# Ledger of designs, part 38: peptides against a protein of PDB entry 3T6J

Target 1, 375 residues: chain A of PDB entry 3T6J
Amino acid sequence: PIVESYIGFIESYRDPFGSRGEFEGFVAVVNKAMSAKFERLVASAEQLLKELPWPPTFEKDKFLTPDFTSLDVLTFAGSGIPAGINIPNYDDLRQTEGFKNVSLGNVLAVAYATQREKLTFLEEDDKDLYILWKGPSFDVQVGLHELLGHGSGKLFVQDEKGAFNFDQETVINPETGEQIQSWYRSGETWDSKFSTIASSYEECRAESVGLYLCLHPQVLEIFGFEGADAEDVIYVNWLNMVRAGLLALEFYTPEAFNWRQAHMQARFVILRVLLEAGEGLVTITPTTGSDGRPDARVRLDRSKIRSVGKPALERFLRRLQVLKSTGDVAGGRALYEGYATVTDAPPECFLTLRDTVLLRKESRKLIVQPNTRLE
Target 2, 372 residues: chain A of PDB entry 3T6J as posed
Amino acid sequence: PIVESYIGFIESYRDPFGSRGEFEGFVAVVNKAMSAKFERLVASAEQLLKELPWPPTFEKDKFLTPDFTSLDVLTFAGSGIPAGINIPNYDDLRQTEGFKNVSLGNVLAVAYREKLTFLEEDDKDLYILWKGPSFDVQVGLHALLGHGSGKLFVQDEKGAFNFDQETVINPETGEQIQSWYRSGETWDSKFSTIASSYEECRAESVGLYLCLHPQVLEIFGFEGADAEDVIYVNWLNMVRAGLLALEFYTPEAFNWRQAHMQARFVILRVLLEAGEGLVTITPTTGSDGRPDARVRLDRSKIRSVGKPALERFLRRLQVLKSTGDVAGGRALYEGYATVTDAPPECFLTLRDTVLLRKESRKLIVQPNTRLE

## One batch from the design tools (peptide; made by RFdiffusion4, then SolubleMPNN)

Design b1_p10_6_s3 (from b1_p10_6, 7 letters changed)
Fold by OpenDDE base, seed 3:
Structure b1_p10_6_s3 (fold): chain B 375 residues (1-375), chain A 10 residues (1-10)
Amino acid sequence: as target 1 above (375 residues)
Amino acid sequence: MTLTVEPPVV
C-alpha cells in the first residue's frame, strides 16, 4: 500500500526481560525510489543467506521471500523512532510464516545532517569521507541488518510431540564438532531463554551481519555503488560502527553495571571484537582537544578490514548464531557479557574513555513530525 | 525488532 501503518504492543526493548511490548504506532508513506533498492536486495536474499558464516543446517530450511519497503514517517507514537524495523518479533513465525522489513528513510536523512565541526572522535582525514558516505552506508547497513540479520538463522526446536526440526544424527555443531546437545523445548522462545541479553544479543548479531555482508560486491552493486565508491561505503560503514561502539559508553551505567540501550551495547560489543582482532585494525587514542580537555580518536585501517576484520567478525558471528540456534544460554551469556563488560583495564581504559565521551556529548536532537502538502 | 540511529532517540 502507498500508506502503511501499525499499532499495538510491538517492541519489548523497554522490558528488562524482553517480554512485554511497548504500545506504539506509526503512519508512513512509501518511498518508491528507495524501496526499489530494497526489492533488489530481497531478490538476492536467498543467495546472500548462503554467504553467512554458518552451515545451511543452522539456516532456515525454506526461504520465505519477505517484504521490504522504504517508508517516510508522518507520525510515530512511542518512546523513540527507529531507522529500520523487522516484524513479527517471534522467531517461530519468522521461520515458518515469513516477515516484513521497513526502512524509515526520513529518519535516516535526519541522522545525516551532521556538521563537520561537531563530528567527534574521528581523524580529520576521515571527516569529509564520513560526512559524504554516512547516509549511503547506513542505508546499506539498515537493509542488511533487517533483511539478513534479523531475517536469518534457525532455532533448533523439539515440539510438543517430541519431534525435532533438525536431524539429530547428521547436524554437527561447527564450533564443537559434536552433535547438537541443546535446543528449544515447546513453549521456550528466544526471549524467554536469553532474557536480559536477548534484545542486545540479537541486535549485535544483526549489526554484525550488516558489517560482514556489506563486504560482498553484489550488495554494493544493488545499492548502486561501484569501484572506489563501493570501497568508501564499506570503509565508512565499518568506521561508523567502531565510532558508535565508543559513543555507546554514554549508555552504560557503571554503578549498576547496566546498559540502558540494547543497540548501543551491541555496538560496543562489536568494537570489542574488532579491537581483540588486533593487528592495528582499530585504534582508540586518547588525545587533548583544542579546548585543553580530554578527547579521543578512533582509527580504522581500511587495508585490514578484509584481512583482519572479516575473519574476526566471521568467527564471532558464527558463535553468536550457533549459541542462539542451540539455545545455549550459558555459553551465549558468557560470550556476550564478556564482550559487554566495561572496565578501566588497559590499554583501552573504557571507563576513562566514557568520561571523555560524556564530556564531548552533544545535545540530543529533537525529531519533529512532518506534514504533507499538495504542491 | 529495530535498528536505531546514532545516537538513539530512545
Scores: peptide ipSAE 0.186, ipTM 0.832, DockQ to the pose 0.383; fails the geometry check
Fold by OpenDDE base, seed 1:
Structure b1_p10_6_s3 (fold): chain B 375 residues (1-375), chain A 10 residues (1-10)
Amino acid sequence: as target 1 above (375 residues)
Amino acid sequence: MTLTVEPPVV
């Protein structure tokens, strides 16, 4: 078998300022069959990058073909096991040298093992589809999230010699219609500038890329989905995201006005964006469970994903990227923290919903890493 | 940077 490993101070999610990496490491075996799908995605990456809702001037100057591999984890040392990884975390290296992507396939498989009777917050009519397509839709989402999410976008930089990596006279900010007015100076990084919101903001951008690009027929074809199956995969991917946004409330601490998990905060933000789009796209309805206690249902109108959801996500995603590229911390923080704010304001009453989420919380799954052998 | 399906069990 092909064995892959990494080790070191890699991910900074546990640092409130996004600067210090947590020590982690894994040993994994390559899943050749699934890796082949991701390689097809890589082969289309340059084209798919052009489908993102920002001008080429906000994308990397030169496409660098990344590596993408599906891995079955044998051992993982760290505070948590991810589903996908994009490295390095240094933007300069990503832009000049390239990057690697991995999907931890057997971790995903564990997450897919949800019993129907334990599936919370979905309409009964959606449960069977959700169970059927959760796995496949996550494969799509992971691929897009890592490769085209984390792997996309340009930072505008002035180097130590005063040179810019963009043409100040010709590059236009698509949101303002004006020339670029801010950038990263020498020594400034994404994490150093955006600090407390950097990790969650970037995860939100990457998740949004996944949702946005999963609507593209070529993406679904790469993963082997066509016709009704493709539409179901899209639906379940979006449904999973809005459900995750509700579940995210578990990780908000009202007393401290803070989030304890970057990805869940990101998913809540996306939920807020899609709720703001209105027109019946997403509905969260408080209900009463069979036990007589509070419950809730999330509904996504499939017919409005393209007409309402896509445009809303497009605008939001473009704003995320523009603010990131220009190093506009004030604008970025205002945008992101605005959507990340949790109040009890109607109609959603998110703090009340949080109580419901906590009430319906299930025991967390323990991931046991198996032994393997060669015969 | 990573994607997580479920938050890590702390």
Scores: peptide ipSAE 0.179, ipTM 0.827, DockQ to the pose 0.359
Fold by OpenDDE base, seed 5:
Structure b1_p10_6_s3 (fold): chain B 375 residues (1-375), chain A 10 residues (1-10)
Amino acid sequence: as target 1 above (375 residues)
Amino acid sequence: MTLTVEPPVV
């Protein structure tokens, strides 16, 4: 078997300022079959990048072909085991040197072990589809999230010599219609500028890229989905995201007005965006469970994903990227924190829903190191 | 950067 490993101070999710890396490491075995799908995705990446909702001027000038491998993890040391990884975390290096993507395939398998009777917040009619397609849809999401989420977009930079990596006279901000008015100066990074929101904001961008591009037939074809299966994968991917946005409330601390998990905050933000889109795309309905206690149901109208959801996500995703590219921290913070705010305001009453989420919380899952055998 | 499972297993 092909063995891969990495070790070091890599991810900064646990640093309140998003700067200090946590020490982590893994040892894994390459899954050749799944890696082949990701290789096909990589082969299409340059073309798929053009499908993202920003001008080419906001995308990397040169596509650097990354590696993408699916791994079965034997051991992982850290605070949490991810489903996917994109490294390095420095945008400048991603732009100039390239990056590597990893999908932790057997981690994904663990997430799908939820029993139907324990599956919360879904309509009964959606549960079977959700169970069937959660795995495949998440493979798609992970691939897109890492490769085309984290792997996309350009930061506008003025170097130490005063040179710009963009044409100040010709590049137009698609949101304002004006020339670019802000950029990263020498020594400024994504994390240093966006600080407390950097990790969650970037995760939100990456998740949004996943949702947006999973609608593309070529993506689904790469993963081997066609016809009704492709549509079900799309539906379940979006459904999973809106459900995750509700589940995210577990990781909000009202007393501190603080989010404790960057990815869940990101998913809540996406939920808010899709709720704002209206038109019956997403509905969260408080209910009463069979035990007589509070419950809730999330509904996603699949027929409105393309007509309502995609345009809403497109606009939001473009704004995220433009604000990121231009280093507009004030604008970015205002946008992101606005959607990340949790109140008890009607109609959603998110603080009340949080109580329901906590009430229905599942026991924490444990991941145990697997054994290997020779055949 | 990473993507966590839903919900994340800490």
Scores: peptide ipSAE 0.194, ipTM 0.833, DockQ to the pose 0.397; fails the geometry check
Fold by OpenDDE base, seed 4:
Structure b1_p10_6_s3 (fold): chain B 375 residues (1-375), chain A 10 residues (1-10)
Amino acid sequence: as target 1 above (375 residues)
Amino acid sequence: MTLTVEPPVV
């Protein structure tokens, strides 16, 4: 077997300022069969990067072929087990040296074990489809999220000698139509500059890339989906995201006006973006459960994903990238915190919905360490 | 950076 491992102070999600890494380590075995799909995705990465909604000047100057491997985790030491990983976490290193992606395949498999009767907040007509395609759609999402989400975009930097990594005279901000007016100075990083919103903001960008690019036929083909299956995978991927945005309310603390989980905050933001798009794309309806207690249903109109959802996400994703690239903390914070704000304002009444989410909360899943042997 | 399953194992 091919064994992979890493160890160190890696992820900063538990640091309120996004700077200090938590000690983490894993040992895993390479899943060769699943890795082949991600290898095909890597082979298309350079072309797919061009499909992202920002100018090439906001993308990395040189494409660096990354590694992407599917791993079956034997042991994981840390506070949380991810489904996918992109490392290193330093944008400068990603730009100049490259990066590695991994999908934790057996972690994903655990997530797929959902009982139909316990599946909350979906219409009955969507449940079977969701159960069927949740796994495959999440494989697509993880691949895109890591490789083309975290693996995309450029930070504009002025080095210690005063040199810029971009042409100040010719590069134009696509949102303003003006020259670039802000950048990262020597010693400034994404995390140091965006601090409290950095982790969640970046996760939101990566998740948005996943949703946006999963609409591309080439992506679905790489994962082996065509025709009606491809459309169902797309639908379930988007449906999963909007559902996750509702579930995210569990991780909001109203009394402290804060989020306790960066990825869930990101998913809530995406839900807000798609709700703002309107036109019946996403609908959240409070209902009464069979037990007579509050419930809710999320509906996604699949026919409006491309016509309404994609353009909304495109605009939002471009703004995220531009603000990130230029180090515009004020603009970035205004944008992100605006969508991350949880109130009880109609029509959504998110604080009321939060009570429903908490009422319908599922029991915490336990992930048990596997064994392997040579036969 | 990572992606977590839903709900995240935290």
Scores: peptide ipSAE 0.186, ipTM 0.833, DockQ to the pose 0.378

Design b1_p10_6_s4 (from b1_p10_6, 7 letters changed)
Fold by OpenDDE base, seed 1:
Structure b1_p10_6_s4 (fold): chain B 375 residues (1-375), chain A 10 residues (1-10)
Amino acid sequence: as target 1 above (375 residues)
Amino acid sequence: MTGVVPLPVV
């Protein structure tokens, strides 16, 4: 087997300022069959980047073909096991040297091992589709998230010599219609500027890219889905995201007004964006469970994903990218924290929903090292 | 710069 590993201070999720990496490491085996799908995605990446809702001037000047591998993890040492990884975590290196993507395939498989009777917050008519397509849809989401989410976008920089990596006279901010008024100065980084929101904001951008691009037929074809199956994969991917946004409330601490998990905060933000879109796209309905205690149901109107969901996500995703590119911390923080705010305001009553989420919380799954043998 | 945050498996 092909063995891959990494070790070091890599991910900054546990740093409140998003700057200091946690020490972690893994040993994994390459899943060749799944890696081949990601290689096809890589081959289409340059074209798919053009489908993102920002001008080419806000995209990387030169596409650097990354590596993308699906891995079956044998051992992971860290505070949590990711589903996907994009490294290095330095945007300057990503822009100049390239990056590597990995999907932790067997970690995804564990995440999908939910019994139908334990599947919370879905309508009964969605459960069978969700069970069937959660795995495949998540493979699509991870691939897009890592490769085209984290792998996309440009930071506007003035270097130590005063040179800009963009044309100040010709580049227009698509949100304002004006020339670029802010950028990263020498020594400024994404993390240093956006600090406390940097990790979650970037995850939100990457997740949004996944949802947005999974609507593209070429993406589904790369993963081997066509016709009704492709539409079901899309539906389940979006359904999973809005459900995840509800589940995310577990990771909010009201007393501290903080989030304990960057990706879950990101998923809540996406839920808020899709709720704001209105028109019956997403509905969260408080219910009473069979036990007589509070429950809830999330409904996604499949017919409104493209007509309502896509435009809402497009506008939001563009704003995320523009604010990121321009280093507009004030605008970025206002946008992101606005959607990340958890209150008990109607109609959603998110703090009340949080109590329901906590009430319906399942036991944390234990991930155990797989058995390996020579055949 | 903020590292690409691995997707947590909740």
Scores: peptide ipSAE 0.035, ipTM 0.715, DockQ to the pose 0.436; fails the geometry check
Fold by OpenDDE base, seed 3:
Structure b1_p10_6_s4 (fold): chain B 375 residues (1-375), chain A 10 residues (1-10)
Amino acid sequence: as target 1 above (375 residues)
Amino acid sequence: MTGVVPLPVV
């Protein structure tokens, strides 16, 4: 339909256990031009799923073509407005019945209305490029995040009759080289098993899929980028992610050792993965601002995205998926909490950097409901 | 699992 809406208990981000939905609703209008790009992405999705860094045995058995629509939001009632949505939220339903994706296009546009002089933590040489391409790069990221992030991967399940949805004799865990040793039992879900890390872990997987697949030429072509523009979109997408990982520290509460925002925790985890890759891919440098107070700079070496960044992200993303598929909560928690830990250990000194992030924090943007008119 | 991407803190 040209007008879309939903209402109900949908998103569980406010539940510490990831189970209870918040009551929310929206009314939106279809952006036909952007929706056409997402339809092209959907048409390529089955092929792009094969590019993900796990064996086909860890992917859905059958590709179910989803809907993907770009929406201009007229009204949103809830605690927070998303940039994108993938529903239903249950992985079992996603793999058996299918799903729908939406991008909240006008929300993205508002999010990126940042003045150059207020753009923190970037090198001066990157600011103009960042301003130019942050919007387009985020359209790519959201599309990949929803469709091929949340829309990808298989859970290994044993049903109530004892039947497996995978061949126990032939399916090999790519991380261990062994047969599958764990799975979801009847009544077990992603959220029930992974609990407190489930939401952020899944967001991290989806964001990682976005970064990983945005390197594919076909993806950029679908969005209408080629040549130098495509490379700039890739660079800005990765740059935005590493910057977001630093900004994420605002949402960490040291006294409680917890994160207050699942996506920001996910972005911090990705930053940690890319920092661990080393080789000068990502550098965070504490500086002194023009005001004489602490500042910082994030630098991403464009030339190392494919050679250093991609392999690091590939290994990490594969581990995320394998642990998710097998229901390995112990392994998954160890991996994810390891990267999500915030300390003041050198060289990064993240707790000190958090103070810098808080010092440089901008006022929260107010989103105002738009009007429609006949022209 | 909620497939909601909240607005990045910009």
Scores: peptide ipSAE 0.031, ipTM 0.695, DockQ to the pose 0.700; fails the geometry check
Fold by OpenDDE base, seed 2:
Structure b1_p10_6_s4 (fold): chain B 375 residues (1-375), chain A 10 residues (1-10)
Amino acid sequence: as target 1 above (375 residues)
Amino acid sequence: MTGVVPLPVV
């Protein structure tokens, strides 16, 4: 078997400032069969990057073909085990040197195991479809999230010699219609500049890329989905995201006005964006469970994903990228913290819904280290 | 930042 490993101070999610890496390491075996799917996605990456909702001037100047490998994890040391990884963690290096993607395939397989009777917050009519397509839709989401989420976009930089990596005279900010007025100076990074919101903001951008690009027929074809199956994969991917946005409330601490998990905050932000789109796209309904205690249902109107959801996500995702590229911390913070705010305002009453989420909380899944054998 | 897709806290 092909063995891959990494070890070091890698992920900064536990640092309040998003800068200091936690010591992490894994040993894994390459899954050749699953890796072949991601190789097809890599082969289409340069074309798919053009489908993202920002001008080419806000994308990388040169496409650098990354590696993408599916891994079966033997051991993982860290505070949490991811489903996917994109390294290095520095956007400047991703632009100039390239990157590597991995999917932790056996971790995903464990995550897919859901009992129908324990599946919370979905309509009964959605449960069987959700169970059937959760795995496949999540493979699509992870692939897009890593490769085209974290692997996309350009930071505007002025180097130590005063040279710009963009044409100041011709590049126009698509949100303002004006020339670029802000950028990263020498020694400034994404994490150093955006600090407390950097991790969650970037995860939100990557998750949004996944939702946006999963609507593209070529993406679904790469994963082997066509016709009705492709539409079901899209629906379940979007449904999973809006459900995850509700579940995210577990990781909010009202007394401290803070989030304890970057990805869950990101998923809540996406839920808020899709709720703001209105038109009956997403509905969260408080209910009473069979036990007589509070419950809730999330409904996504399948017919409105392309007509209502896509345009809302397009506008939001473009704003995320433009603010990131220009180093506009004030604008980025205002946008992101606005959607990340949790209140008890009607109609959603998110603080009340949080109590319901906590009441209906599922047992935390534990991943146990696998073994190997000689055959 | 490596995009760690954490397992959905299911």
Scores: peptide ipSAE 0.028, ipTM 0.686, DockQ to the pose 0.761; fails the geometry check
Fold by OpenDDE base, seed 5:
Structure b1_p10_6_s4 (fold): chain B 375 residues (1-375), chain A 10 residues (1-10)
Amino acid sequence: as target 1 above (375 residues)
Amino acid sequence: MTGVVPLPVV
C-alpha cells in the first residue's frame, strides 16, 4: 500500500486569533479508486475555477496543479479528525508554490453510519434519500471544498518593494464598481488581518464553493453521477448543509456570544444566507417529537436550488471573495458576523431552536483505529 | 488553512 503521513503544528482552528497551530499527526493508506476521481477533478480544476462567481482578476493568475489523494486513515492524533485537508495554510504559499489536497475517505464513511431512527431534523420522505446519498454527496463536497474552495481566489498584495500583484488602474471591484481601495501589505496575511473570523470565514467560503460548483454537470460526471442520481446527490448535498447549519447551534455559546467550532459557524452562516433567500427554499419548522418533547424539521425545496439558492449563494460567495481579496476586514467582519449572529428573533427563533438541537443531541461518536492484516 | 470539515455532531 502507499502510505502517507503528516505531523506538526498545522491547523489554527483552536487559536482564537487563527495564528497558532495545533499539534496534529496522521498515518493513512492511499485509496487508489477514490483518488482517481479526485485526479479527474484536478484535471478539470482550471476550467471549473472559471465558473466561480468572481472576475478572473480575483482568481489566481496561474493555476498550479495540486496533488489530490483520498486517504484511509489508520491513526490520527489531534482534537478533531477532518474530512479533508488543504495544505499549506498560508495563502501566499498556496498562490506561489501550490498546495496538496487530501480527502479522509474512511472518516467520511464513519460520519455516514447514522441509523435512520437517529437521523434528526429531516422529513421522513428525505431520510432514505439522505442515507443513500450522504456519502457520495460528501465526497463531492469535500473534493470541491478542498480543491476549489481553499484552492481558489487571489489576495491583492503590495510587496515590501511597493509593487502590486494586480493592476491598480484596470482591476475593478465588482461589488462597488470602483478601483481596488484596499489590499494586503507586506507582512499581512489572511489570518493576521482577519484574526478571530479568519478560520470560520474561509471555511464558509470553501463550503459555499462546494455547494455552488456541485450544481455543475461536469463535477457530477467526474464523480460518476448522471441523470436522476446526479440530481439526488445535489439535493442531498444542499440538504446536508442546511441541516448542518441547524446542528451548528450546538457549538454556539449564548453566554459568551461565541462559536466553538469554525466549520459549524460557517454552516450556520450558509443556512442564514439560504433562509434570507426566501421563496420557500429552506424552511425550519418547530415540531413535537413522538416523545412529546420539542423537535424540528428542515425542509429544502429541490426545485428552488437552482432558481433561488444558486443566485443567493452566488452573491454571497462573491462578496466573501471580494472582501477577502481586498483585505477589507471591516466589511468582511460586518458581513460575516451579521450572518453568524444568533438571536431569538422571529421567525426562526434560533436560540429556542438551539434548545431543541441540544435536546435531540446524540452522544459523540468515537472513531477507533482499525486493525490491519496482511493477506 | 487546511479545510478540516468536522463531522457534524448529531
Scores: peptide ipSAE 0.030, ipTM 0.688, DockQ to the pose 0.646; fails the geometry check

